# Ledger of designs, part 66: peptides against a protein of PDB entry 2KNC

Target 1, 74 residues: chain A of PDB entry 2KNC
Amino acid sequence: KGPDILVVLLSVMGAILLIGLAALLIWKLLITIHDRKEFAKFEEERARAKWDTANNPLYKEATSTFTNITYRGT

## One batch from the design tools (peptide; made by RFdiffusion4, then SolubleMPNN)

Design b2_p26_2_s3 (from b2_p26_2, 22 letters changed)
Fold by OpenDDE base, seed 5:
Structure b2_p26_2_s3 (fold): chain B 74 residues (1-74), chain A 26 residues (1-26)
Amino acid sequence: as target 1 above (74 residues)
Amino acid sequence: LEELLRLLLLLIQEQLEALLRLLAEL
C-alpha cells in the first residue's frame, strides 16, 4: 500500500518551509558572527592607534592646561 | 543559537530522509 498522496504533499511542503527557515537562520548567524569579528578588529585597531599616538615622541598634546591662578579653591 | 541551528539541521535531515523513504515507497 503506497503512502497517501496527501502525506507526500504535506511532507514536501513541510520540508520546503523548514529549508527556507534554516536558510534565514544560517544567514542571520553568519551576519552576526561577521559583524562581531569586524567590530572586534575595529576596537583592536582603535586601541592600537591610541597606544601608537601616546608613544609618538612628536605628539604634542593640543590640550594646554591653563591653570587659573585666580582659582584659590575657596 | 548554534544549538538551535544544530537541532534545526537535524530536524531537516530527518524530514528529508522521511520524504526520500516516502518517495521510494511510491
Scores: peptide ipSAE 0.092, ipTM 0.671, DockQ to the pose 0.228
Fold by OpenDDE base, seed 2:
Formats: structure tokens, sequence, C-alpha cells
Structure b2_p26_2_s3 (fold): chain B 74 residues (1-74), chain A 26 residues (1-26)
């Protein structure tokens, strides 16, 4: 008595769907790990740039606050 | 996510083993 052909077909379809779902989960995991590594690298580069700014005597803050001496606040 | 992936891998392995048994009975 061979297995029911319908059971074989349903098992193949189920296996394909599960493999597809596994591939999507692996892909999502790889992207999440990649994005976290890239973000960590950007935060390290930002921290280095801030340190270099603090030690560079030629660095002028890009934000100059001009006090408008003509502005009499009420 | 890793636990879900492990669970899914175990489920896939079980389904593939079941499929191989069904194919060996044909």
Amino acid sequence: as target 1 above (74 residues)
Amino acid sequence: LEELLRLLLLLIQEQLEALLRLLAEL
C-alpha cells in the first residue's frame, strides 16, 4: 500500500512553504545584523569626529550666535 | 528571532524527514 498521493503532494507543498518562510527569516536576520553593524560604525565615526573637533584649535563652531544689539525685546 | 529560526529549522527538518520516508515508501 503506497502512501496516498494527496498526502505526498500536501507534504511537498508544506515543505516548500516552510523553506520559503525560513529563507525570509534568515534574510531578515542578516539585514538586521548588517544594519546594526553599519549603525555602530557610523556612531564610532561620529564619536571620532567629535573628538577631533575638540582637539583642533582651528575648528570654529559652524553655529555663530549673533546677538542683534538692535533687538530690544519687549 | 533566533529562537523562532531554530524552531523553524527543526520543523523543516522534521517535515523533510517525513517527506523522505513518504518517498521511500513509493
Scores: peptide ipSAE 0.093, ipTM 0.672, DockQ to the pose 0.222
Fold by OpenDDE base, seed 4:
Structure b2_p26_2_s3 (fold): chain B 74 residues (1-74), chain A 26 residues (1-26)
Amino acid sequence: as target 1 above (74 residues)
Amino acid sequence: LEELLRLLLLLIQEQLEALLRLLAEL
């Protein structure tokens, strides 16, 4: 008493659809995890660079505001 | 997230085993 041929066909179709959906979900998940790890690393490096700048007593702000007293805006 | 991935892999394995059982009964 073999299984009904319709049950086999529907099970094969269902399995292919589930495997395809699962592969897409795994791929999206791997990308999302990768992007989150890369972003976390970037924010950590940015935080370290900010701390290193703040803790460097030789750091002078490169931005100096000069008021040109002779500039008469036309 | 890793737990959800493990659950998904287990579900895929279960469906593949069910398919193999159906094919073995033919």
Scores: peptide ipSAE 0.097, ipTM 0.670, DockQ to the pose 0.167
Fold by OpenDDE base, seed 3:
Structure b2_p26_2_s3 (fold): chain B 74 residues (1-74), chain A 26 residues (1-26)
Amino acid sequence: as target 1 above (74 residues)
Amino acid sequence: LEELLRLLLLLIQEQLEALLRLLAEL
């Protein structure tokens, strides 16, 4: 009994859909790896900029901390 | 994600093997 032509057709369609889904997952994986590398580079550049700022004698901290000596924490 | 990709690759391989078997029976 030869295979039903409908079974062959459905199997071909199923294989094509799975290949398409695999390609989308590979694409998503590549993007996720790329984005993580770009984020790691951004955090490294931000860390470097903070170090350069700390060594710059012209840098003035915009934040002034005032200690309220009259604050009795309840 | 890698595990899902591996499972998907296995499923594709099984479907391709099933298709090749069906084509060999024609």
Scores: peptide ipSAE 0.095, ipTM 0.674, DockQ to the pose 0.189

Design b2_p26_2_s4 (from b2_p26_2, 22 letters changed)
Fold by OpenDDE base, seed 5:
Structure b2_p26_2_s4 (fold): chain B 74 residues (1-74), chain A 26 residues (1-26)
Amino acid sequence: as target 1 above (74 residues)
Amino acid sequence: DEELLRLLLLLLQELLDELLKLLEEL
């Protein structure tokens, strides 16, 4: 039986839709992986900057813990 | 984001299965 022309047309249309959807999925996956890597790098840099700030001899802790030796908690 | 990806993957599988049926009919 020769391929029904309608079946061939529907198969080609289905293949185009599949390729389009696969491309969108791959694109979204790549973006998601990229964004997660960039966010992880940003959080690592932020963590490192916090450590460098804590170890920076120019960082005056604005919180002088005044141990008020006279604070007898009543 | 992950849920939408799962839905798109399910849709891709359904379309693939339909394409395979059309190819088996050829």
Scores: peptide ipSAE 0.066, ipTM 0.671, DockQ to the pose 0.093
Fold by OpenDDE base, seed 2:
Structure b2_p26_2_s4 (fold): chain B 74 residues (1-74), chain A 26 residues (1-26)
Amino acid sequence: as target 1 above (74 residues)
Amino acid sequence: DEELLRLLLLLLQELLDELLKLLEEL
């Protein structure tokens, strides 16, 4: 029985729409995985930098707090 | 993430089933 041309046309259109939707889902999934891996790496590097700051006696904080004992705020 | 992967797998399965039906009708 030859394929019903209308059924074939509708199935091809449906398949194209499903491929397009699948491609968008794959794209979103890849971006989400990439962004999470990159963010986790940046958080790990930041945690390491904080640890190095705590254990390096040569590290001087750029910010120094001075208490002025003569300043009486009104 | 898992929900999106499940949705993708379901969509790929549906696509495969529709393509197989098309091939069986030819």
Scores: peptide ipSAE 0.070, ipTM 0.676, DockQ to the pose 0.218
Fold by OpenDDE base, seed 1:
Structure b2_p26_2_s4 (fold): chain B 74 residues (1-74), chain A 26 residues (1-26)
Amino acid sequence: as target 1 above (74 residues)
Amino acid sequence: DEELLRLLLLLLQELLDELLKLLEEL
């Protein structure tokens, strides 16, 4: 019963440590999935903001084509 | 992030190997 008690105590300690590490892995996985979803949402909002800027009738492309009228050479 | 997960998996494996050694010593 002496070695059996030590084996039981060590197995219980090991099981607690394994459960703790598994919980940390699950927690880190959940955070990583959350961060990827938030990043995907941010990129979608940024894409929409670019489309809204392109559809804004006040966004005159500042492409002033200066046709230099004085360059009718001879 | 993936590196931290790999490090944590390595730590978990090392801990499991230590527990196995303690079980073999009893």
Scores: peptide ipSAE 0.064, ipTM 0.665, DockQ to the pose 0.096
Fold by OpenDDE base, seed 4:
Structure b2_p26_2_s4 (fold): chain B 74 residues (1-74), chain A 26 residues (1-26)
Amino acid sequence: as target 1 above (74 residues)
Amino acid sequence: DEELLRLLLLLLQELLDELLKLLEEL
């Protein structure tokens, strides 16, 4: 009965390792999905705030692009 | 979040150590 007991123990060890790895992968996946969803929400809110600012008649763009026609880069 | 992951890793390590002990007893 020695080899059968060793096979059972190794199979149980392998199963617990696989369950533990699966739990870690699921946890990491859930966090990654959560973080991406939160980041996507943040970027959507930022985009919306930019649109709301662009529609504000009192908003003056702080960034003016001046093309210096006299600047010949060396 | 990181603390729960560390606790899960510790639990997994403890289970492995218990299984190794059971293997050494056989």
Scores: peptide ipSAE 0.060, ipTM 0.644, DockQ to the pose 0.156

Design b2_p26_3_s1 (from b2_p26_3, 22 letters changed)
Fold by OpenDDE base, seed 1:
Structure b2_p26_3_s1 (fold): chain B 74 residues (1-74), chain A 26 residues (1-26)
Amino acid sequence: as target 1 above (74 residues)
Amino acid sequence: DLIEALLKLLLERLEALLRLALELLL
């Protein structure tokens, strides 16, 4: 039974569309993996900077606590 | 997870369409 030219044409068109969609999904997946790795690296560097700050003898807390001896908490 | 599942589904559908096209051409 000769190929139904219409079915073959539709299957080829469907295949081309699926290749295009697959390429877009691969591209989006690569970007998403890249962004997650970059974000994880930035959070690790930020965590290290916080630990280094806690052990850095040059770090002075920006918050100065002043005890007002005149303040009677009512 | 969703993107990977969609990619797998698209690859499976592509393979099925290529097999169907080959069976109709032979």
Scores: peptide ipSAE 0.061, ipTM 0.643, DockQ to the pose 0.204
Fold by OpenDDE base, seed 5:
Order: sequence, then C-alpha cells, then structure tokens
Structure b2_p26_3_s1 (fold): chain B 74 residues (1-74), chain A 26 residues (1-26)
Amino acid sequence: as target 1 above (74 residues)
Amino acid sequence: DLIEALLKLLLERLEALLRLALELLL
C-alpha cells in the first residue's frame, strides 16, 4: 500500500500529542514522589526534635500544675 | 499506580502509532 499521506499526518500529530501528555504525567509523578519524600523527612525531623526536647533536662514545661487547695473533690 | 498505568497506556499507544508510521513510510 503506497504511503497514505493523511494516515501519516494523523499518526505524527497523534504521536506529538501523546509525547506531550506523557511528559506532563512524568513531571507530575516526579513532583509527587519528591514532595512525599520531603514531607516524610520533615515529619521525621519534627518527631526527632520533639524527642530531643522531651529528653532535654533544661526543658521546663510551661505548664505548672497548681494544686487548688480549695478543690476538695466531691 | 493510576499515573503509572496511564503512562504505560500512553507509551503503548505511542509505540503503536510509531510502528504504523514506519510501516506507511517504508
């Protein structure tokens, strides 16, 4: 079958559109993986900072328990 | 998983269009 010029043109146009869509999906996938890794690292660092603060003997909790001497528990 | 499935589908369609274009050009 001789080259159907219309089929060749439509196949090339379709290929260009699919490459563009594939590139956008790859870009979105890479960003999503990057952001999830960065967020996981941030939450791990925040968790470590909380443990380090709790184990720091210089950390005084701002909450002082005042025993209300007038509170006789019913 | 959905994005990967869409990428695979797009790559398979791209490959099919490229094969068809080569068969029509040769």
Scores: peptide ipSAE 0.060, ipTM 0.635, DockQ to the pose 0.211
Fold by OpenDDE base, seed 2:
Structure b2_p26_3_s1 (fold): chain B 74 residues (1-74), chain A 26 residues (1-26)
Amino acid sequence: as target 1 above (74 residues)
Amino acid sequence: DLIEALLKLLLERLEALLRLALELLL
């Protein structure tokens, strides 16, 4: 059977579409890996800022215990 | 995992279409 020109054309069109979809998936994968690395760095920086605050002798805890001298507990 | 599985599937389908095109051209 001579080359079915229509089947060859459709297979080439399908191959081009699959290359385009593969390129989009690779791009999405690269972005997803980048965003996860950036988020991990951001969480590490937040953790470091919390440690630095804990070692600062000028840091006063926002939680102050006030003894209510007027409250007679029954 | 899902994206990697989709990439593998697309690569396998691309290879199958290229093989079919070559077999029809020869």
Scores: peptide ipSAE 0.060, ipTM 0.637, DockQ to the pose 0.214
Fold by OpenDDE base, seed 4:
Structure b2_p26_3_s1 (fold): chain B 74 residues (1-74), chain A 26 residues (1-26)
Amino acid sequence: as target 1 above (74 residues)
Amino acid sequence: DLIEALLKLLLERLEALLRLALELLL
């Protein structure tokens, strides 16, 4: 039975649309993987900076405990 | 995971359409 020309045309059009959509999804996936790697690197650098600050002998804790000398504890 | 699943689904559908097109041309 000869090729159903309409089915062939629709299948080719559908294939082209799916290739285009797949290419967009691959592009989005690559960006998402890139962004996750960059974010992971940023969080690692931030964690290192926090450790370096904690180990810096010149770092004074921003927390000042004021003993209120006028506070008569009831 | 979702994007990968969508890509796999699209690839499977593309392969099915290509197989159908080949079966209609041969």
Scores: peptide ipSAE 0.061, ipTM 0.641, DockQ to the pose 0.203

Design b2_p26_3_s2 (from b2_p26_3, 20 letters changed)
Fold by OpenDDE base, seed 1:
Structure b2_p26_3_s2 (fold): chain B 74 residues (1-74), chain A 26 residues (1-26)
Amino acid sequence: as target 1 above (74 residues)
Amino acid sequence: EPLLELLLALLLALEQLLQLAQELLL
């Protein structure tokens, strides 16, 4: 049976579309992995900064609590 | 997880399509 040229053309078009879609998915996957690694690094650096702050005897909290003695909470 | 599964499914579908194209060319 000679190749049905239409079926061959449709199969090639389908293959190209699948390759294109696969490439987009690979790209999205790579970005997602990259972003997760960068976020994990950021959270690690933030955790370290918190530990350094907790262990630094020179660190003073920037937040001061003032009690308003005139506040009569109902 | 779902993206990797989708990628694997697309690769499998591509392989099946290539096999079908080969069978149609014989």
Scores: peptide ipSAE 0.083, ipTM 0.677, DockQ to the pose 0.216
Fold by OpenDDE base, seed 2:
Structure b2_p26_3_s2 (fold): chain B 74 residues (1-74), chain A 26 residues (1-26)
Amino acid sequence: as target 1 above (74 residues)
Amino acid sequence: EPLLELLLALLLALEQLLQLAQELLL
């Protein structure tokens, strides 16, 4: 049986589509991994900056707790 | 995880398609 030219052409078209989709998925995967690493680094740097602010003697907390001396809790 | 599984499934499908093409050309 000679090769069915139509089946060969369809198989080649299918291969090209699968390679194209695989390449797009690899590209998307690499970007997603990169973005997650960059975001994790950004959150770590932000956390460190918050610690440095807390150790600054010029930093005053925005929250002040006052004891209301007139409040007689029942 | 689901993207990696999809990539592996596409690679497997490509291998199967290449095998089928070889069987049709021999």
Scores: peptide ipSAE 0.080, ipTM 0.675, DockQ to the pose 0.148
Fold by OpenDDE base, seed 5:
Structure b2_p26_3_s2 (fold): chain B 74 residues (1-74), chain A 26 residues (1-26)
Amino acid sequence: as target 1 above (74 residues)
Amino acid sequence: EPLLELLLALLLALEQLLQLAQELLL
């Protein structure tokens, strides 16, 4: 069946391309989910570190509040 | 969401191609 063989070959080629594309999309999806979870974890750890720093009595903020007694707000 | 939708569409297209290939081989 000459024409059937050509159609089968084209369908198999199309199937291989679709499997390859599907695998790449699955891979990208898994990476994106992983990266979002990792980023969320890093933001949580950063938020905890900021909280622990705020509660650390040894932490002096780099900002010194200087009350300028000579500042008459014009 | 769009990536999952595309993946599902590709899987459906693959299934259709496999069915067509089976019909041509039988």
Scores: peptide ipSAE 0.081, ipTM 0.677, DockQ to the pose 0.160
Fold by OpenDDE base, seed 3:
Structure b2_p26_3_s2 (fold): chain B 74 residues (1-74), chain A 26 residues (1-26)
Amino acid sequence: as target 1 above (74 residues)
Amino acid sequence: EPLLELLLALLLALEQLLQLAQELLL
């Protein structure tokens, strides 16, 4: 009956640690799902803003390409 | 995906530990 009490005590301590670790994993999973949904919304809004900009006839791209006519590719 | 698998493995380990504790208390 002595070894049984020690094994019960260790099993209860192990169970508490496993429950705590499971709760942390659930919490991390929920945050990861939340962050992915928020990032997906941000990319959708960014894509929409790009489409709205492309449809605006007043939008001129700030990037000008200069062709260097003296560049001989070595 | 790996986090969900780890969570499921942890839950399974908890169930096994509870079963062992029950067998020892009987």
Scores: peptide ipSAE 0.079, ipTM 0.675, DockQ to the pose 0.153

Design b2_p26_3_s3 (from b2_p26_3, 23 letters changed)
Fold by OpenDDE base, seed 5:
Structure b2_p26_3_s3 (fold): chain B 74 residues (1-74), chain A 26 residues (1-26)
Amino acid sequence: as target 1 above (74 residues)
Amino acid sequence: DLIEALLSLLLLLLQALLKQALELLE
């Protein structure tokens, strides 16, 4: 039986939809991998900055612990 | 969730194309 022209047209339309959907999945996957790598790098840089700050004798913590001498725990 | 939804749609479309291809072969 010769190729039904309607079946051929529907198969081509379906193939285009599949390619489009596959491209969207690949795109989202690549972005997700990229964003996770970038986030991991930023967290590593933040961790290094915290260590460097802790070793800097000129760093003054923004928080001062005031011991309330009037608080006797009673 | 969106990836799973897209993957499920892709699989459904693939199944539809396979059915059409089989019908074309008959």
Scores: peptide ipSAE 0.068, ipTM 0.645, DockQ to the pose 0.109
Fold by OpenDDE base, seed 2:
Structure b2_p26_3_s3 (fold): chain B 74 residues (1-74), chain A 26 residues (1-26)
Amino acid sequence: as target 1 above (74 residues)
Amino acid sequence: DLIEALLSLLLLLLQALLKQALELLE
């Protein structure tokens, strides 16, 4: 008995879905690897910028500590 | 989670194609 035309059509549809899904997985994987590498570079550059700031004698810290001279701790 | 879900779907579709291939050999 020759292959049922419906079975052939369903197998072709299934193959197209598999190829499409595989392509989407590869694409998503490539993007995810790229984004993680770019984020790692960004965090490294941010860490370097913080080091350069700490070594700059003209850097003024954004945090100022004020002592309240009127505070009598109990 | 999305990659795992897509992989599970891919495996399910592969199993369906294998079943159809076996039915064509009968």
Scores: peptide ipSAE 0.070, ipTM 0.641, DockQ to the pose 0.112
Fold by OpenDDE base, seed 3:
Structure b2_p26_3_s3 (fold): chain B 74 residues (1-74), chain A 26 residues (1-26)
Amino acid sequence: as target 1 above (74 residues)
Amino acid sequence: DLIEALLSLLLLLLQALLKQALELLE
């Protein structure tokens, strides 16, 4: 029946698009999982570097507090 | 991103095919 051939053609085209979409979604998912694992490692390394800095006897705080002894608060 | 543009294009094509399939079913 005439509409059946068009339905078959569109179903084949739809299947190809669904396979392409699925492949792109899998690819994006793999990248997203990779990036999240890399970011988690980066945050762990950053946290570790902060701890190592805190335990380093050569660490000097970059913040110097200047107390102005001449400041008389009114 | 290029992947998002390709995904959006693929979704638009899928929507167009679904609309055409529904029109052929009527």
Scores: peptide ipSAE 0.073, ipTM 0.644, DockQ to the pose 0.077
Fold by OpenDDE base, seed 1:
Structure b2_p26_3_s3 (fold): chain B 74 residues (1-74), chain A 26 residues (1-26)
Amino acid sequence: as target 1 above (74 residues)
Amino acid sequence: DLIEALLSLLLLLLQALLKQALELLE
């Protein structure tokens, strides 16, 4: 019995859907890997910038702590 | 979650195609 033309059409449609889904998965995987690498690089650069700042003898912290002598914290 | 959902859908479609292919060989 020759393959039912409907079964052949459904198999072709299913194959196209599989290829499309595989392409979307590959694309999402590539983006996810790219974003993780870019984020890791950003965190490394940020960690390096903090280290360089800590070792710079001319760096003064922008934050100053003032103790309010009149603060009666009850 | 979306990747897992897409992978599960891909596996479901693959098994459906395999069942159809087996039916065509009978």
Scores: peptide ipSAE 0.074, ipTM 0.646, DockQ to the pose 0.117

Design b2_p26_3_s4 (from b2_p26_3, 22 letters changed)
Fold by OpenDDE base, seed 4:
Structure b2_p26_3_s4 (fold): chain B 74 residues (1-74), chain A 26 residues (1-26)
Amino acid sequence: as target 1 above (74 residues)
Amino acid sequence: ELLEALLRLTLLLLEALLEEALLLEL
């Protein structure tokens, strides 16, 4: 009965360590997926905000292309 | 904080099981 008890204890210890490691990996994975989804949403909202700004009739483009009439291109 | 708490909990469980294993080997 002695060697069987030691094998059982070591197997239980190993199982708890594996469960703990698996739980940490799952938790980290869930956070990483959440953060990526939030970042993707944030980038989509920024893209939409740029499109909305571009379509805003009150938004004058800061860049006015002036044709310099005096520029005789060589 | 939660990760550290889980790590500490797993260490405490490992220590307790190691102590029980050592006591059963005596």
Scores: peptide ipSAE 0.044, ipTM 0.614, DockQ to the pose 0.174
Fold by OpenDDE base, seed 3:
Structure b2_p26_3_s4 (fold): chain B 74 residues (1-74), chain A 26 residues (1-26)
Amino acid sequence: as target 1 above (74 residues)
Amino acid sequence: ELLEALLRLTLLLLEALLEEALLLEL
């Protein structure tokens, strides 16, 4: 008895769906790895820019702390 | 989001094809 024609058709359809799903998972994985590498590079460049700014003698912090000498913390 | 939507769509298509195949076997 040959294989049931329905079993053959379902196996072919299932194989096509599994190949499509595998391709999408591989694609998503590659994008995710790429995005994480790009983000890591961006954070490294941002860290370098902060170090360069900290070494710039013209850089002044925008935040000024004023100590009120009359403030007695109750 | 897109991958989840595609996964849901592929599952729904597989279920529909399985139901049609079962109806053709009866």
Scores: peptide ipSAE 0.039, ipTM 0.602, DockQ to the pose 0.093
Fold by OpenDDE base, seed 5:
Structure b2_p26_3_s4 (fold): chain B 74 residues (1-74), chain A 26 residues (1-26)
Amino acid sequence: as target 1 above (74 residues)
Amino acid sequence: ELLEALLRLTLLLLEALLEEALLLEL
């Protein structure tokens, strides 16, 4: 019974370590997928907000064109 | 925190299995 018990012990210990490692990999994968989806959504919302600002009739461009009356375009 | 909790859980499971195996060897 001795060698069979040792094989069972080592197999169970190995299985627990593999399950733990697999759980960590799955967790990291889920977070990475979640973060990418959230980031993509935030970039889309930011892009929309920029378009809405550009089309906002209350948006005053920071650039004012001054005609230099002394500049005779020769 | 989660990694430490998982590490502690794995250690507790290994200790429990080692104890059960020691009891089965006796």
Scores: peptide ipSAE 0.042, ipTM 0.613, DockQ to the pose 0.379
Fold by OpenDDE base, seed 2:
Structure b2_p26_3_s4 (fold): chain B 74 residues (1-74), chain A 26 residues (1-26)
Amino acid sequence: as target 1 above (74 residues)
Amino acid sequence: ELLEALLRLTLLLLEALLEEALLLEL
């Protein structure tokens, strides 16, 4: 009955390791799904804020294009 | 809920291992 005790001990150790690994994988999966959904919402809100700013008649772009009348393109 | 589900799963696996151990003792 000595070999059977070793098999049981190894099976219990293996089961504990598999459960621990499964728990970590589930946790990581849930976080990854959560983070991707939150990031997608954040990018959508940023996109909407950009569109609202573009329609604001008080918004002037920081860049102005000036035509240099003295530049004769050689 | 997740912790309870994991605990239930650990108990089921422990029961299955005890059944296998009992079958090996017979």
Scores: peptide ipSAE 0.042, ipTM 0.600, DockQ to the pose 0.322

Design b2_p26_4_s1 (from b2_p26_4, 22 letters changed)
Fold by OpenDDE base, seed 2:
Structure b2_p26_4_s1 (fold): chain B 74 residues (1-74), chain A 26 residues (1-26)
Amino acid sequence: as target 1 above (74 residues)
Amino acid sequence: ELLELLLLALLLLLLAALAELLELLA
């Protein structure tokens, strides 16, 4: 018995739709992995920059703590 | 993880549909 032409057409249409949906999911997955890697790299670079700044003897923190030497706690 | 599972499920469904198509064409 030859293939049912209607069944063959529906199966081909279904396969095309599944391939299209698979491609969209792969695309979304690749973007998500890329964005996570880029963000991880950015956070690592920020962490390194903070450590380098802390070790710079020329860096003066914008915040200065002043102890009031005149306050005798009376 | 959910997206990977959905992709895997979709690939399995695609392979099943292709197998059925090959059986119909044989």
Scores: peptide ipSAE 0.058, ipTM 0.637, DockQ to the pose 0.190
Fold by OpenDDE base, seed 1:
Structure b2_p26_4_s1 (fold): chain B 74 residues (1-74), chain A 26 residues (1-26)
Amino acid sequence: as target 1 above (74 residues)
Amino acid sequence: ELLELLLLALLLLLLAALAELLELLA
């Protein structure tokens, strides 16, 4: 009995849809991995920049804390 | 992890569909 042409056509269409969906999932996976690696590098560079700033003897913090000696606390 | 599992499941379904197609064409 030759293959039912309808079954073959539906199987081919299903395979094409699965390939398309696989390609989209692979693409999304690659982007997600790339973005996570880039974000991790950015956070590492930002952490290093904070350490370099903290260890720079020429760095003066712009924020000065003044204690108001007249504040008695309610 | 979930996306990797979904990708693996999709690849297994694709291989199964290709096997069925080869059996229909034989």
Scores: peptide ipSAE 0.059, ipTM 0.636, DockQ to the pose 0.197
Fold by OpenDDE base, seed 5:
Structure b2_p26_4_s1 (fold): chain B 74 residues (1-74), chain A 26 residues (1-26)
Amino acid sequence: as target 1 above (74 residues)
Amino acid sequence: ELLELLLLALLLLLLAALAELLELLA
């Protein structure tokens, strides 16, 4: 008996859907790995920039703390 | 980790579906 054409068609359709889903998962995995590496690099560059700023004797802090000697904290 | 497990599960299902298709065509 030749294969039931309906069974073959459904099996092929199922296989195509599974391939499509596999491709989407691989794509998402690659993007997620890429984005994590880029974010890690960005945070490292940001950390280095803070170190360079902290060691720069010309850096003026945006916030100056003034001790108000008259403030007794009511 | 979850995505890798899903990918592995999907790959196993694909291999099973291909095996079944080959059996139907033999």
Scores: peptide ipSAE 0.057, ipTM 0.641, DockQ to the pose 0.189
Fold by OpenDDE base, seed 4:
Structure b2_p26_4_s1 (fold): chain B 74 residues (1-74), chain A 26 residues (1-26)
Amino acid sequence: as target 1 above (74 residues)
Amino acid sequence: ELLELLLLALLLLLLAALAELLELLA
């Protein structure tokens, strides 16, 4: 008994829809992973830039904290 | 974003073509 033509057509149509949905899900997943990686890289670069500023020997903080060892708080 | 919109549009077109084909087979 050959395959029912209606069953074949419906199965092909269902497969096309599933492929389309899978492609959208894969695409969304790839973008989400890419965006998260780019954001993580940006936050790492921002953290590194703060460290580079803090470790920049040319950046003298305008505020120098001196611990006065002779200050006995009465 | 543009490519997501294109894929969504393609999916909607496939759904429309599917609906038309189901109507022709009924």
Scores: peptide ipSAE 0.051, ipTM 0.619, DockQ to the pose 0.070

